# Designs tried in a protein design run: peptides against a protein of PDB entry 6O8C. Part 28

Target 1, 262 residues: chain A of PDB entry 6O8C
Amino acid sequence: VGLRYEKISLPKIHPRYDLDGDASMAKAVTGVVCYACRTASTLLLYQELMRKGVRWLVELVKDDYNETVHKKTEVVITLDFCIRNIEKTVKVYEKLMKVNLEAAELGEISDIHTKLLRLSSSQGTIESSLQDISSRLSPGGLLADTWAHQEGTHPRDRNVEKLQVLLNCITEIYYQFKKDKAERRLAYNEEQIHKFDKQKLYYHATKAMSHFSEECVRKYEAFKDKSEEWMRKMLHLRKQLLSLTNQCFDIEEEVSKYQDYT

## One batch from the design tools (peptide; aimed at target 1 P15 R16 Q192 Q199)

Design b2_p16_7_s3 (made by RFdiffusion4, then SolubleMPNN; from b2_p16_7, 7 letters changed)
Fold by OpenDDE base, seed 2:
Structure b2_p16_7_s3 (fold): chain B 262 residues (1-262), chain A 16 residues (1-16)
Amino acid sequence: as target 1 above (262 residues)
Amino acid sequence: EELIDLSKLLPLSSYL
């Protein structure tokens, strides 16, 4: 989900006392902080959904890993069986060779044996690769999802609620400024209250926007960047698993060609 | 008269 910040009207606070201008300013400020609240909520939702996606992807990749390990194990069993059978055959033909029998066939069988041993050696490389992948997926590994629980904003931070409180204060002042505007002129005491409320509005607005920028936006960006990096690594790992699986199938197919000699 | 512009506090960044 891509979010873009829209250009908002310039909320400017004039130092002079102006009931019409102050009402308009307060309206604009209310709009900006309202936008910040909604945006913060959306950013939080995105992160929460992404965290769920991260957990799901981890489990998916673990399943892929287990399937690959299973396939590798099957191939090892098949290959070992084939090797043992060929070795028995080699021994028989070696005995026959001592009595000048089957010399040509012994050469062929020995070549098959050599090929099977090479295939067996490749299994060691596959095993090492699987072990590396396992280590990366393990707790504390390079692909651990701990960052997803640490980076970004969380519901427990109560950022949206904090912004909402500030928005409520600002909105209250805005509504008062609308009333003040309707009065056209205020008595001295009401004028002083209006001026104080204008200062409060500025304070709340500044606090809200600072909180939004520093706690919501900045942390979201950090989360997003980390997520993208992690996702690329996970996708690469999945491709590695697929490659290893395919290598196992290739070995199995090659072994099947020699089963007729056993 | 110095104007306080609160718009500067709103980041115009894009998010994915």
Scores: peptide ipSAE 0.022, ipTM 0.641, DockQ to the pose 0.061
OpenDDE base, seeds 1, 3, 4, 5: peptide ipSAE 0.020, 0.015, 0.020, 0.017; ipTM 0.640, 0.602, 0.638, 0.613; seeds 4, 5 fail the geometry check

Design b2_p16_7_s4 (made by RFdiffusion4, then SolubleMPNN; from b2_p16_7, 5 letters changed)
Fold by OpenDDE base, seed 4:
Structure b2_p16_7_s4 (fold): chain B 262 residues (1-262), chain A 16 residues (1-16)
Amino acid sequence: as target 1 above (262 residues)
Amino acid sequence: VEEIDLSKLLPLSYYL
């Protein structure tokens, strides 16, 4: 069984053998991959900081939500108490009207009752809005922060370390090419090593740049886009919560005007 | 140490 070694014809890469050019090229490649390493590190750091910021913002919004719910509950209790007192007063005046006592006060109290019922209706809208906000913030909701943990690059991916390994290989070849340049002429064997190292350098460089683009940059961009979208929605939600809080204060203020009649 | 002008890395600037 003759193992036919198919002569893998090495593709005749006719790279022009130029010691000066190859050293300059290797220096440039080293710089590019070094930049990729630093950039990947910076992108990772940014994402980690953003993840912390996202968590902080979620907790802040949850606190805002809880405060709004608390305020709404206080207003509901006060409003319900006021309504009950007005309803008792209305019943008393209705009995007095049957005995021909002053009907003028019943009209005013009835109007107050109608206004309080309108305020109670607005409270129902506030409650519905708070429930919607709660659903959006809940696990699996539209504003859940699960994307921040899933999207982008993570320290566990070791992308910077992988790029650094490739950079080290490239840097080693660059330093050799710098020495080769200083020799001005290489013996045949050293020339062949130089040519082979040039191929290795291109391989490592291509691998580094591909990894950087596909695993660092692309994932970072996806994270950034999702972060921007999520942040916009969260800011809008905070504005909604503020509006609901203000509505609760407005209801409380209006109810306070009628407490003197109860 | 010749400053590698990384400004010529136009393709990477599109991804950053």
Scores: peptide ipSAE 0.021, ipTM 0.624, DockQ to the pose 0.023
OpenDDE base, seeds 1, 2, 3, 5: peptide ipSAE 0.019, 0.019, 0.014, 0.017; ipTM 0.567, 0.535, 0.531, 0.567; seed 3 fails the geometry check

Design b2_p16_8 (made by RFdiffusion4)
Pose (drawn by RFdiffusion4):
Structure b2_p16_8 (pose): chain A 256 residues (1-92, 99-262), chain P 16 residues (1-16)
Amino acid sequence: VGLRYEKISLPKIHPRYDLDGDASMAKAVTGVVCYACRTASTLLLYQELMRKGVRWLVELVKDDYNETVHKKTEVVITLDFCIRNIEKTVKVVNLEAAELGEISDIHTKLLRLSSSQGTIESSLQDISSRLSPGGLLADTWAHQEGTHPRDRNVEKLQVLLNCITEIYYQFKKDKAERRLAYNEEQIHKFDKQKLYYHATKAMSHFSEECVRKYEAFKDKSEEWMRKMLHLRKQLLSLTNQCFDIEEEVSKYQDYT
Amino acid sequence: SEYEEEFEEFQEEVEE
């Protein structure tokens, strides 16, 4: 979804010299830049938080991985150990009552369990190579896409907002005077140009640098999320597959 | 006026 904010544009700046109009215009422009500036700050927060979260979520899946491999090895030393019971040089030269019967069916399941466990390790390694630092789930898009604190985009907007704010405040004063001396009238007319210049610069900067990069980050995250949930589903299927093995071995562990 | 024309030219230049 991303941040739901309203897209607010600069009002039309009429060219007449009008102390009342210019004051009202400057106030409206300052307001739009504040909204743009404040919104630009929240976009940066959402990115910075998203990056802190992706980093953390990746490490958590590494814990879910380590937890699973810790049981896969924990169970193998039971399969290979309980196979050493019913399938060693102790169990099974002509013989008819030497145990080749209904227990041989369990030895068969335990062979298929030990072998099926083989491809568990093959799939388990494949997800480790995606969770690895250089793998195809590395959060490299996270440090490339979008804006950063080092970009100083908010403070850059803030510098322009200050120019615009100072002018608005002066335009209030001018409106209060109802008439401007000669030189002051001219200076006021120039400041009106400066105000428009600063505002359009701040607005276009907000558009082409903050929002454009933010949306690029937003789409990269939606793409990366699909990969993430796809890997988490697979790792989970491997975890359940172990508890199954533990369950089907904990039955045959108790013999007579 | 002359000023209103110059300011409209300035707005056009800034929009370019």

Design b2_p16_8_s1 (made by RFdiffusion4, then SolubleMPNN; from b2_p16_8, 7 letters changed)
Fold by OpenDDE base, seed 4:
Structure b2_p16_8_s1 (fold): chain B 262 residues (1-262), chain A 16 residues (1-16)
Amino acid sequence: as target 1 above (262 residues)
Amino acid sequence: SEWEKEFEEFIKKIES
């Protein structure tokens, strides 16, 4: 799960003045930082996509929840109606028993009543479970999606743009070093500029790598970990909702068997 | 949407 990227590191920068070596080094640095820019962009895009997915999943689960609640409510109404009717029947038979009527039918109806009451009790458990799920999905709940807006990198951070600026600076120096290499030998002043630019290149490269590691990769990894954890919990919750829905259907089916007695 | 399909596939991978 998540995007795979290669760990990058800066090439070794030798302090010695070497036009060929410096050009090669600068090329390598440019490549590394370029990769960092592209990777940062990709990581950002992935996170933005995941945020959309998170929102979608939340809405989906909420819909599932509402459907389950609706079904549960329907079953409760039906069940309560059946219970009331059976209770009336029981009372009638109890009165008839006092007048020497057969007890066998009363026993059967009483058993049905007991079964219906058990089903009603199970509905209470379902209700409690739904309330728990609702609590978890509510704002501030354990399954709130607020983390998706907080964790990771965001377009507003402008990480890619910042890295691009550094890359531009590095690239400029690289092109100059290519020219310097072509000259084979530099005058004293140009040599000093070259040395200074080499220091600048190092500075920019180091800054880019630090920014990439600390502000892009680290935050991405945190987002990824959080998203995976959250996703597992959400999937489990969906399974719970499905289970509750099925229980409601089972109860409804069971109640339908006894409706003939009401 | 096409995106939703991709996400569903992603979810399936996580479930596995």
Scores: peptide ipSAE 0.023, ipTM 0.670, DockQ to the pose 0.010
OpenDDE base, seeds 1, 2, 3, 5: peptide ipSAE 0.023, 0.023, 0.023, 0.023; ipTM 0.673, 0.670, 0.674, 0.674

Design b2_p16_8_s2 (made by RFdiffusion4, then SolubleMPNN; from b2_p16_8, 6 letters changed)
Fold by OpenDDE base, seed 4:
Order: C-alpha cells, then structure tokens, then sequence
Structure b2_p16_8_s2 (fold): chain B 262 residues (1-262), chain A 16 residues (1-16)
C-alpha cells in the first residue's frame, strides 16, 4: 500500500582538494537531491489524490448509511402496521373465545404476534447500531476525515519548491566544478573559491536531505499509516451497513409472510 | 477518473 521510494543518501564528501573527485561528488549529490525533489513531488501528488479519494469514500458511506436508514424506516412502518392489525385480530378472537369458539386460531395468531414483536425488537437493535454508525461518521467522530487535512504534506508547505531552490544551488556548483575539472589546475584564489563552494554544496545538500527526510518522507509515512488505519475502519463500517440493510430485508420478507393475516 | 481508479486499487489492497 502506498508509493514505494528508494532510500537515498548523500555520497561521502572528502575534505581533500581534488578537482576530479569534487566534480564527481558534486554530480552524485546533484543526482541524489534531484531524486529527492522528484520523490517529494510524487509523494505530495499521491497524498492529494488520496485526500480526494477519502472525501469520495466518505460520501459513499454516507449514501450507504442513508439508504440503510430509509430501508429501516420502511420496515418499521410496515412492521408496526402489521403488529397493530394482528393485535386487533387477537382482541377479536379473545372476545370470540368467550363465546366458546375455537382456540386453535387464537393460538396461531398469538404466535404470529409474538414473532412480530421479536422482529420489532430486532429493529431496535438495528436502530442502535445505526445511531452508533452515525456518531462515528459525524464531525468529531472516530471516523472523521479531519486527519486527511492535517496529516502528511500539503502544497502550501512548498516542500518541492524549497528543495528545488537547494537543487539549483547545488547544480550551479556542480557546473562550476565541472569547469574547474576541465581547467586541471586553479589559481590560488580560484582554488579557495572552489573549496568554499564545496562547503556550500555540502551545506545545501545536507539541508535538502534533512528537509526531504523530516518534512516529506516522515510526514508522508504518517499520512500513509493513518490512511490505512482509517480505511480499514471505513471498510468495516460499510460491511456493517450492508449487514444491517440485509437484516432489514430479511425482516421485511418475514413480515410479508404474515401480511395475509392482517 | 484516474485518481478514482488508483484509489479503488488502494482500497482493494487494504481490504486484503
């Protein structure tokens, strides 16, 4: 799950003055930081897409919830109607029994009444479950998607841009080192500049890698972990909703068997 | 959309 990226590290930087070595080192550093920039961009894009997906899933689950609620309500109405009719029938038969009419039918109707009441009780359980789900999906609930806006990296962080600036500085030094290499020997002043630029390169590279690691990778990993956890919970919730819906259908079917008595 | 497809894949992976 999530994007895979290669672990990167800076090449070893030798303190010695070596035009060939320094050019090679600078090239390698440029490559590493360039990779960091691209990776940061990719990670950001992934997170943005995931945020869209999260919003989509939330809406989907809310729709599922609403459908379940509607179905439940429909069944409750039907069930209540059936119960009321059966109760009227029971009362009629009870009166008839006082006049020495057959008790067998009364027993059957009473049994149906009992079954309907049990089904009604089940509806109460379904209602409770739906309320729980609603609370979890509500703002501030356990399944709120607020984390998606908080965790991870965001375009406003300007991480890619910051890394790009550092990359530009590093690249400039690399190009200079390439020129220096071509000169084979530098004058004293140029040599000192080269040495100083090497320090700058190290500084920029270190800063880039630190930023990449701390502000991009770490936050991405946190986002990824949170998203996975949240997603599992959401999927489980969807399954619960489906189960509740099916229960409603089952109850409706059961009630339909007794409608002939009403 | 493209992102929807990717997200669906993600869901499938998480569901496993």
Amino acid sequence: as target 1 above (262 residues)
Amino acid sequence: SKWEEEFKKFIEEVEK
Scores: peptide ipSAE 0.032, ipTM 0.713, DockQ to the pose 0.011
OpenDDE base, seeds 1, 2, 3, 5: peptide ipSAE 0.023, 0.023, 0.025, 0.023; ipTM 0.654, 0.655, 0.668, 0.660; seeds 2, 3 fail the geometry check

Design b2_p16_8_s3 (made by RFdiffusion4, then SolubleMPNN; from b2_p16_8, 5 letters changed)
Fold by OpenDDE base, seed 2:
Structure b2_p16_8_s3 (fold): chain B 262 residues (1-262), chain A 16 residues (1-16)
Amino acid sequence: as target 1 above (262 residues)
Amino acid sequence: SEWEKEFEKFIEEVES
């Protein structure tokens, strides 16, 4: 789950002045920080895409919820209508019994009435479940998507740009070290500049790696973990909605069996 | 869209 990336580390920087070694080291550092920039960009993009997906899924589930509520309402109306009709029939038969009609027909109708009332009770359970789902999807609910805006890295953080600035500085030093290597020997002043640049390189590289690890990777991992948890819950909720819908259809089918008595 | 593809992949991974 999520994007895979390679763990990176800076090469060892030797304190000794060595034009060949320093050029090689600088090249390696440039490569590492370059990878960090690209990776940070990719991780950011992934998160942005996931945020879009999260929003999409929320809307989809809300639509499913509304459809389920609509179906439930239709079934309730139908069921209530049937109950009312059966109750009227029961009253008629009760009156007829007072004039010496057989109780057998009344018994059958009464049984149907009892069954319909049980179905009506089950609708209450469905309603409660829908209310629970609604509460979970509501703002501040357990399935709110506020985390998607809080967790992870965002374009506004400008992490990639910050890393790119550091990379540019590092790259410049690398190119200079490549030139220094080609000279094989530097004058005293140039040597001192080289040494200072090496320190700068180390500083920039360390800053880049720290920023990458702490501000990009760690936050991404937190986002990924949160998204996985949230997604599992949302998918489960969607299954619950489907189950409720099916229950409504089952009730509707059962009610249809008694239409001949209404 | 690109996000749809990535999101679908993510869903599949979560469900697995």
Scores: peptide ipSAE 0.081, ipTM 0.740, DockQ to the pose 0.012
OpenDDE base, seeds 1, 3, 4, 5: peptide ipSAE 0.069, 0.068, 0.073, 0.081; ipTM 0.730, 0.728, 0.732, 0.739

Design b2_p16_8_s4 (made by RFdiffusion4, then SolubleMPNN; from b2_p16_8, 5 letters changed)
Fold by OpenDDE base, seed 3:
Formats: C-alpha cells, structure tokens, sequence
Structure b2_p16_8_s4 (fold): chain B 262 residues (1-262), chain A 16 residues (1-16)
C-alpha cells in the first residue's frame, strides 16, 4: 500500500585525497540526493492527492447519511400513519362486537397492528445507529479527518525546496571536482580548497539524507498508516449506512402490504 | 482526475 520507493544510502567517503575518487564519489552523492529530492516531491504529491480523496469521501458519506436519514424519516411517517389507521379500524370492529356482530376480521387486523408495532421498534434501532454514525462523523469524532491536515508532509514545510538547496550546493562541488580531476594535479592552495569542499559535501549530503529520512519518509509513513486505518473504518461505516438504507426499504415494503387495510 | 485515480488505487489496496 502506498508509493514504493528505493531505499537509498550515501556512498562511502574515503578520507584520502584522491581527485578521481572524489569526483566519482561526488557524482554518486549528487545522484542520491537528487533522487531524494524527486522522491520527496512525489511523496508530497501523493499525500496531497490523498487529502483531496479524504475530503471527497467525507462529503460523499455525509450526503449518503443525509439521504438515509431522509428515507428513515419518510418511513417513520408512513408507518405511524398506518398504525393510527389500523388502531381506528380496531376500535370500529370492537364496537361491532359489542353489538353482537361477527367480526372475524378483528383478529387479522389485530395481528397487523402487532406487526406494525414491531416494525416501529426496529425503526428506533435504526435511529440509534444513525445517531452513532453522526457522532463518529462529527468534528472531534472517531472518524474526523483532522489527522489528514496534521499528519505527513505539507507544502508549507518546504521540504523539497530545502533539499533542493542542499542539492545545489552538492552539485556545485561535484562540478568543481570534475574540473579538479581534469587538472590531474592541484596546487597547494587549490588542494586545500578541494579538501574543505569535500568536507562541505559530506556535511550537505548528510544533512540532506537526514532531512529526507526524518522529515519526509518517516512522516509520510505515519500518514500512510493513519490513512489506511481511517479508510478501513470509513468504508465499513459506509457499508453500515447502506445496510440501514436497505432496512428502511424493507420496512417500507412490509408496510405497503398493510396499507390496503387502512 | 488524477487524485481520483490515486485514491481508487488506495481503496483497492486497503480492501485487499
């Protein structure tokens, strides 16, 4: 799950002064840090896309929730209306019995009334479930998306730009080392500069790799882990909503069977 | 959109 990237490491840096070796080393370092810059950019982009997806999914599920609530409300109204009508019918038949009229249908109507009351009870359970879902989706709820804005790397962190600055410094030294190599031998002062630049190169490279690992990769992995967990829960919640919707339709269908008696 | 495609892939991986 998530973006795959190659694990990178800096080449070994030999302390010995060697123009050929130093140029080769500098080239390799430049390549590694360049890869880190590109990877950091890709990881950032992925996270930004995921944040958009999270926002989209939240809105989608909220819409589904509202539709389900609406359907539930409709069914409750219909059911209550049916119950009231059946109760009126029961009263009429009871009066007929008092007048010694045969009311064979009274038993059937009473059974329907009992069934409708059971359906009404099930609606209460659906309502409770919807309330639970609402609480989970609410700000501060278990499925809040605040983590998406907090976890991971963000454009405001300027990680790619920071790495790019270090890469520029490294690249400059690399190009100088190429020139130094071409000279085959340096004067004393130039040799000392080369040695200092080699130390600077190492410093910049180490700083870049540390920044990449700690501020880019680690935070990305944390974001990925949280996103996976959140997504599983969110998808499960969506399935629950669908189930509740279907239950509402089932109840509506059952009620429709008795509407002819009202 | 680009984000939709990436998100779809993510969902598929999570459901796997």
Amino acid sequence: as target 1 above (262 residues)
Amino acid sequence: SEWEEEFKKFIEEVEK
Scores: peptide ipSAE 0.122, ipTM 0.784, DockQ to the pose 0.012
OpenDDE base, seeds 1, 2, 4, 5: peptide ipSAE 0.047, 0.049, 0.109, 0.023; ipTM 0.715, 0.718, 0.776, 0.667; seeds 2, 5 fail the geometry check

## One batch from the design tools (peptide; aimed at target 1 I13 K195 F196)

Design b2_p17_1 (made by RFdiffusion4)
Pose (drawn by RFdiffusion4):
Structure b2_p17_1 (pose): chain A 256 residues (1-92, 99-262), chain P 17 residues (1-17)
Amino acid sequence: VGLRYEKISLPKIHPRYDLDGDASMAKAVTGVVCYACRTASTLLLYQELMRKGVRWLVELVKDDYNETVHKKTEVVITLDFCIRNIEKTVKVVNLEAAELGEISDIHTKLLRLSSSQGTIESSLQDISSRLSPGGLLADTWAHQEGTHPRDRNVEKLQVLLNCITEIYYQFKKDKAERRLAYNEEQIHKFDKQKLYYHATKAMSHFSEECVRKYEAFKDKSEEWMRKMLHLRKQLLSLTNQCFDIEEEVSKYQDYT
Amino acid sequence: SELEEAFEKYEEEYEEL
């Protein structure tokens, strides 16, 4: 979804010299830039937080991986150990009652369990190579896409907002005077141009730098999330497959 | 545009100061 904010544009700046109109105009412009500036700050937060989260979620799946491999090895030393019971030089030269019967069916399941465990390791390694630092789930898009604190985009907007704010405050004063001396009138008219210049610059910067890069980050995250849930579903299927093996071995462990 | 022409004009007048 991303941040739901309203898109607010600069009002039309009428060219006439009008102390009342210019004051009202400057106030409206300052307001729009504040909203743009404040919104630009939140966008940076959502990115910075996203990134802190992706980094953390990746490490958590590494814990779910290590937890699973810790049981896969824990169970193999039971399969290979209980196979050493019913399938060693102890169990099974002509013979008719030497145990080749209904226990041989369990030895068959345990052989298929030990072999099926083989491809578990093959798939388990494949997900480790995706969770690895250079793998295809590495959060490389996270540090490339979107804006960063080092970009200083908020403070850059803030510098322009200050210019605009100082002018608005002066335009209030001018409105209060109802008439401006000669030089002051001219200076006021120039500041009106400066105000428009600063505002359009701040607005276009917010659009082409903050929002554009933010949306690019937003789409890269949606794409990366699909990969993530896809891997987590696979890792889970491998974890359950182990508990199954543990379950089907913990039955045959108790013999007579 | 009218706004640009107004700003040019205002800039010329300011330079004359």

Design b2_p17_1_s1 (made by RFdiffusion4, then SolubleMPNN; from b2_p17_1 with Y10A E11R E16K)
Fold by OpenDDE base, seed 1:
Order: C-alpha cells, then sequence, then structure tokens
Structure b2_p17_1_s1 (fold): chain B 262 residues (1-262), chain A 17 residues (1-17)
C-alpha cells in the first residue's frame, strides 16, 4: 500500500552570471518543480481514494457485524427452544423413573441437557465479543475513521494549485533565460533584470520545494502510516467477526443433533 | 487510473476474506 515517489532536490544555483548556465539551471528547476506538482496531485488523488475506501470498509464491516448479530440471535432462539423441550422430556422420564423404568434413557437425555446448557453459556462469550467489536466501531472507538479526515492533504488545501502558480512563475523565467541565452550578450539593464529574475527563480523554487516537502509529502506519509495501521486492525476485526459467525454455525449444528429428542 | 486499479484489487482481496 502506498505510492512510490522519488526524493527530489533542487539543482545547485550558482551565483555567477552565466547565460548558458542560468538557462540550463532554470530548465532543471522547472523540471523538478513540475515533478513536484505532478507528484502532489497524485498523492492527493491517492489519499482521496483511500478515504473512499475507508468509508467503504467501515460500511462493509458494519454489515458483517449486523449479519453476525443476526445469526447469533437466531442460534440463541433455537438453542433456548431446544433446551425447553429437553427439559420437558426430562420431566417425563423422571416420572417414569419413579416406576423404575427406562433409567438408561433418562441418563442420556440428562447428558444432552447438560451439553445444551454448556452451549448456552458460550453465547455469553460471543455476546461480549460482539459488544467489544461494536464499541470499537462506534464513534470515538478505536476503529473510528476520524483520522482519515484529519490526516494528510485535502483538495481544500489547494496545494497543487499553489505549486502550479509557482511553477508558472518559474517557467516564465526559464523561457526568458532561454531567450537571453540566444542573445549571447545582454545590455546592462537587461543583465540587471536577468540577475533579478534569477533571484526570483530561486525564491519561487525554494518556496515550492518547501511547500511540497512540508505540506504534501510529510502529510501524505503520516496519512499512509495511519491508514496502514487502521487497515490492519479492520482486517483483523473482520476475521474476528467471521470466527464468531462460525462459532454460531457450530452451535447450531450441534443443537440440530438433539432436535430429534424434542 | 493505475491508482484506481490498485485500489480495486485491494478491495477485491478484502472481499475474499
Amino acid sequence: as target 1 above (262 residues)
Amino acid sequence: SELEEAFEKAREEYEKL
């Protein structure tokens, strides 16, 4: 899980006035900041998709929970019914026992009753487990998705747009430096403008890279780490739900063996 | 689109659990 991106750095900017070198440097800077813009956009998209996924997973697990609760309830009803019927049967055999008849059968039915009561006691454990899961999924629980709204970058932050503005400024200077290079020599005034633009280029570039690293990459990494942790917990929870469901089925199957005695 | 595809694959894997 996660996007692979290359760690980028700005090329060295030499303070010396050199039309060829400055054009080359400006081209390189443009490329780096362009990459930053594209990467920021991709990272944002990834996070938005993950947020959708988080919401989907929450709903899926809630559905699994509800299904498990439903199955548990069904089993409880069936088990209770079976217990009541066995108890009636026990009473009948006890009456017969007073006449010294069918002692072996009474023993068998009594054993079944004991087994059913044990199964009934296990329902309490299942219920407790379901309650725990419910608490974890509830608002403010350990598996709440509030982090997905807080961590990372969001479209409202306008990070991509901010970087794009800086890229546009840098690109404009690059094109000018390309023209300056073609002139081979600039007049004094144009040379001063070139030097000033070089300073602007540096300023824009550093601002872009700082913004990219601090507001895009760093926040993305935090989001990624949090999402991975949350995902592992959600998958584990789903496995727990499946286990509980299977336990319910096992109990139901066991109870079905004794229905002939009811 | 590649990211969407990767996400869908992960989704499918989750559904198989």
Scores: peptide ipSAE 0.029, ipTM 0.541, DockQ to the pose 0.009
OpenDDE base, seeds 2, 3, 4, 5: peptide ipSAE 0.020, 0.019, 0.023, 0.020; ipTM 0.548, 0.542, 0.628, 0.544

Design b2_p17_1_s2 (made by RFdiffusion4, then SolubleMPNN; from b2_p17_1 with K9E Y10A E11R E12K)
Fold by OpenDDE base, seed 2:
Structure b2_p17_1_s2 (fold): chain B 262 residues (1-262), chain A 17 residues (1-17)
Amino acid sequence: as target 1 above (262 residues)
Amino acid sequence: SELEEAFEEARKEYEEL
């Protein structure tokens, strides 16, 4: 899980004035910062897509939860109805027992009643589990998706645009250094300008790399880690919901065995 | 980062010239 990106290579940097070397260095720096811009854009896109996926998954799990609750409610109604019918039957047979009639049948019905009451008790545990799941999915719960809006990088941060500005400055210097190289020798004033531009290039490049590393890559990695953890928890929760649903079906099936007595 | 450090070092060296 997660986007892979290539390690940024260091350009050959020499502090000495060298028209050929400076042009080559500037080209390399341009390439590196260009890569940073593209990578930052890709990392941002990935995070935005993941945020959409997170929202989708939350809604999906909420739907699963609601379906499970609905099924549980249906089973409770059916079970309660069956219990009430059996209880009525028990009362009738108890009256008959007073006149020494049908003792064996009363025993069988009483056993069914006991089994149904046990099933009813199991519904309490299902309810508690559903309540726990609901609390986890609720706003402020342990599985809230608020982290997706807080962690990582966002379009509003304008990181890509900031890097692009720096890239433009660097590219301009690179093109000038290509021209300087073609001149083979610069006049004193032009040489001084070249030296100043080289300093500016270092400044812009350092700023770009710092911004890329601290504001793009680091935040992306934090987002990635949190997303992976959250996704694992959500998938586990879905499995829990499925288990609860299956328990409801099992209870329904068991109750259906006693319909002949209702 | 290593890249930042390299650029900063190069910058310092250039400024000292």
Scores: peptide ipSAE 0.022, ipTM 0.582, DockQ to the pose 0.099
OpenDDE base, seeds 1, 3, 4, 5: peptide ipSAE 0.000, 0.018, 0.020, 0.018; ipTM 0.289, 0.538, 0.522, 0.545; seed 1 fails the geometry check

Design b2_p17_1_s3 (made by RFdiffusion4, then SolubleMPNN; from b2_p17_1 with E8K Y10A E15K E16K; failed a check: too like the target's own chain)
Amino acid sequence: SELEEAFKKAEEEYKKL

Design b2_p17_1_s4 (made by RFdiffusion4, then SolubleMPNN; from b2_p17_1, 6 letters changed)
Fold by OpenDDE base, seed 5:
Structure b2_p17_1_s4 (fold): chain B 262 residues (1-262), chain A 17 residues (1-17)
Amino acid sequence: as target 1 above (262 residues)
Amino acid sequence: SELEKAFEEARKEYEKL
């Protein structure tokens, strides 16, 4: 998962004054920084879309959680009702045994009661597991999506705009160097301006590449890594929820076997 | 896009669980 991009580097900037070489170098620098701008924009878009996807996935998992809770509640109500009915039946049979009823029926009902109580005890474990899951999904929990808002780059950072400003400055110098090349020879003052502009080009280019590397690429990679880790944890959580749901169904099925006695 | 593909794959994996 993630966008592939080519590693970009600035061409070597030679200190020597050469109108042809400087124009060619400036063209290459313009191309590299232009690519950086486009790449930064693409990386930003990817992260924004991923954030939307993360929010969507969180809602799906919350829905799964709520469904599991509802199913658990249904089973608890049914189980408790069944237990109460069996307990009443046990009391009736105990009274009847005093009047010569067969002990075998009481034994069977007592065994059912014991089994139901065991099932009831398992509900506590399911509840604890659900509470743990709820805690993990809650704000500040281990699976909260707060990282998606903290990691990576955001439109508010204006990284693309900042790079575009630098690109504009670089492009302006490149066009001047094309003109200088066409002149074949510069007067002393124009030569000095060219040399200063070459230094400016170097500074702008270096600033652009540093910004791209440190504020765009590095943060993107951190976001990507965090998103992959979080996704694995979310998928594992989903498996846990499904397991709990299945346990509820198993209990419900078991209770249904004893409904004829209630 | 690669992103759309990744989300679709993740969705399918999530639903299979």
Scores: peptide ipSAE 0.019, ipTM 0.515, DockQ to the pose 0.008
OpenDDE base, seeds 1, 2, 3, 4: peptide ipSAE 0.019, 0.018, 0.018, 0.017; ipTM 0.513, 0.501, 0.506, 0.500

Design b2_p17_2 (made by RFdiffusion4)
Pose (drawn by RFdiffusion4):
Structure b2_p17_2 (pose): chain A 256 residues (1-92, 99-262), chain P 17 residues (1-17)
Amino acid sequence: VGLRYEKISLPKIHPRYDLDGDASMAKAVTGVVCYACRTASTLLLYQELMRKGVRWLVELVKDDYNETVHKKTEVVITLDFCIRNIEKTVKVVNLEAAELGEISDIHTKLLRLSSSQGTIESSLQDISSRLSPGGLLADTWAHQEGTHPRDRNVEKLQVLLNCITEIYYQFKKDKAERRLAYNEEQIHKFDKQKLYYHATKAMSHFSEECVRKYEAFKDKSEEWMRKMLHLRKQLLSLTNQCFDIEEEVSKYQDYT
Amino acid sequence: ELEEAFEEYEKEYEELE
């Protein structure tokens, strides 16, 4: 979804010299830049938080991986150990009652369990190579896409907002005077140009740098999330497959 | 119109300087 904010544009700046109109205009412009500036700050927060989160979530899946491998090895030393019971040089030269019967069916399941466990390790390694630092789930898009604190985009907007704010404040004073001396009138008319210049610069900067890069980060994250949930589903299927093996071995562990 | 007004205001400010 991303941040739901309203897109607010600069009002039309009429060219006449009008102390009342210019004051009202400057106030409206300052407001729009504040909204743009404040919104630009939240966009940066959502990115910075997203990145702290993706970093953390990657490490958590590594814990879910290590937890699973810790039980896969924990169970193998039971399969290979309980196979050493019913399938060693102890169990099974002509013979008719030497145990080749109904227990041989369990030895068959345990052979298929030990072998099926083989491809578990093959798939388990494949997900480790995606969770690895250089793998195809590395959060490299996270440090490339979108804006950063080092970009200083908010403070850059803030510098322009200050120019615009100082002018508005002066335009209030001018409105109060109802008439401007000669030189002051001219200076006021120039500051009106400066105000428009600063505002359009701040607005276009907000659009082409903050929002544009933010949306690029937003789409990269939706693409990376699909990969993530796809891997988490697979790792989970490998975890359940182990508890199954533990379950089907903990039955045959108790013999007579 | 706004650009023309700003050019004019800039020229006048230059003369003022």

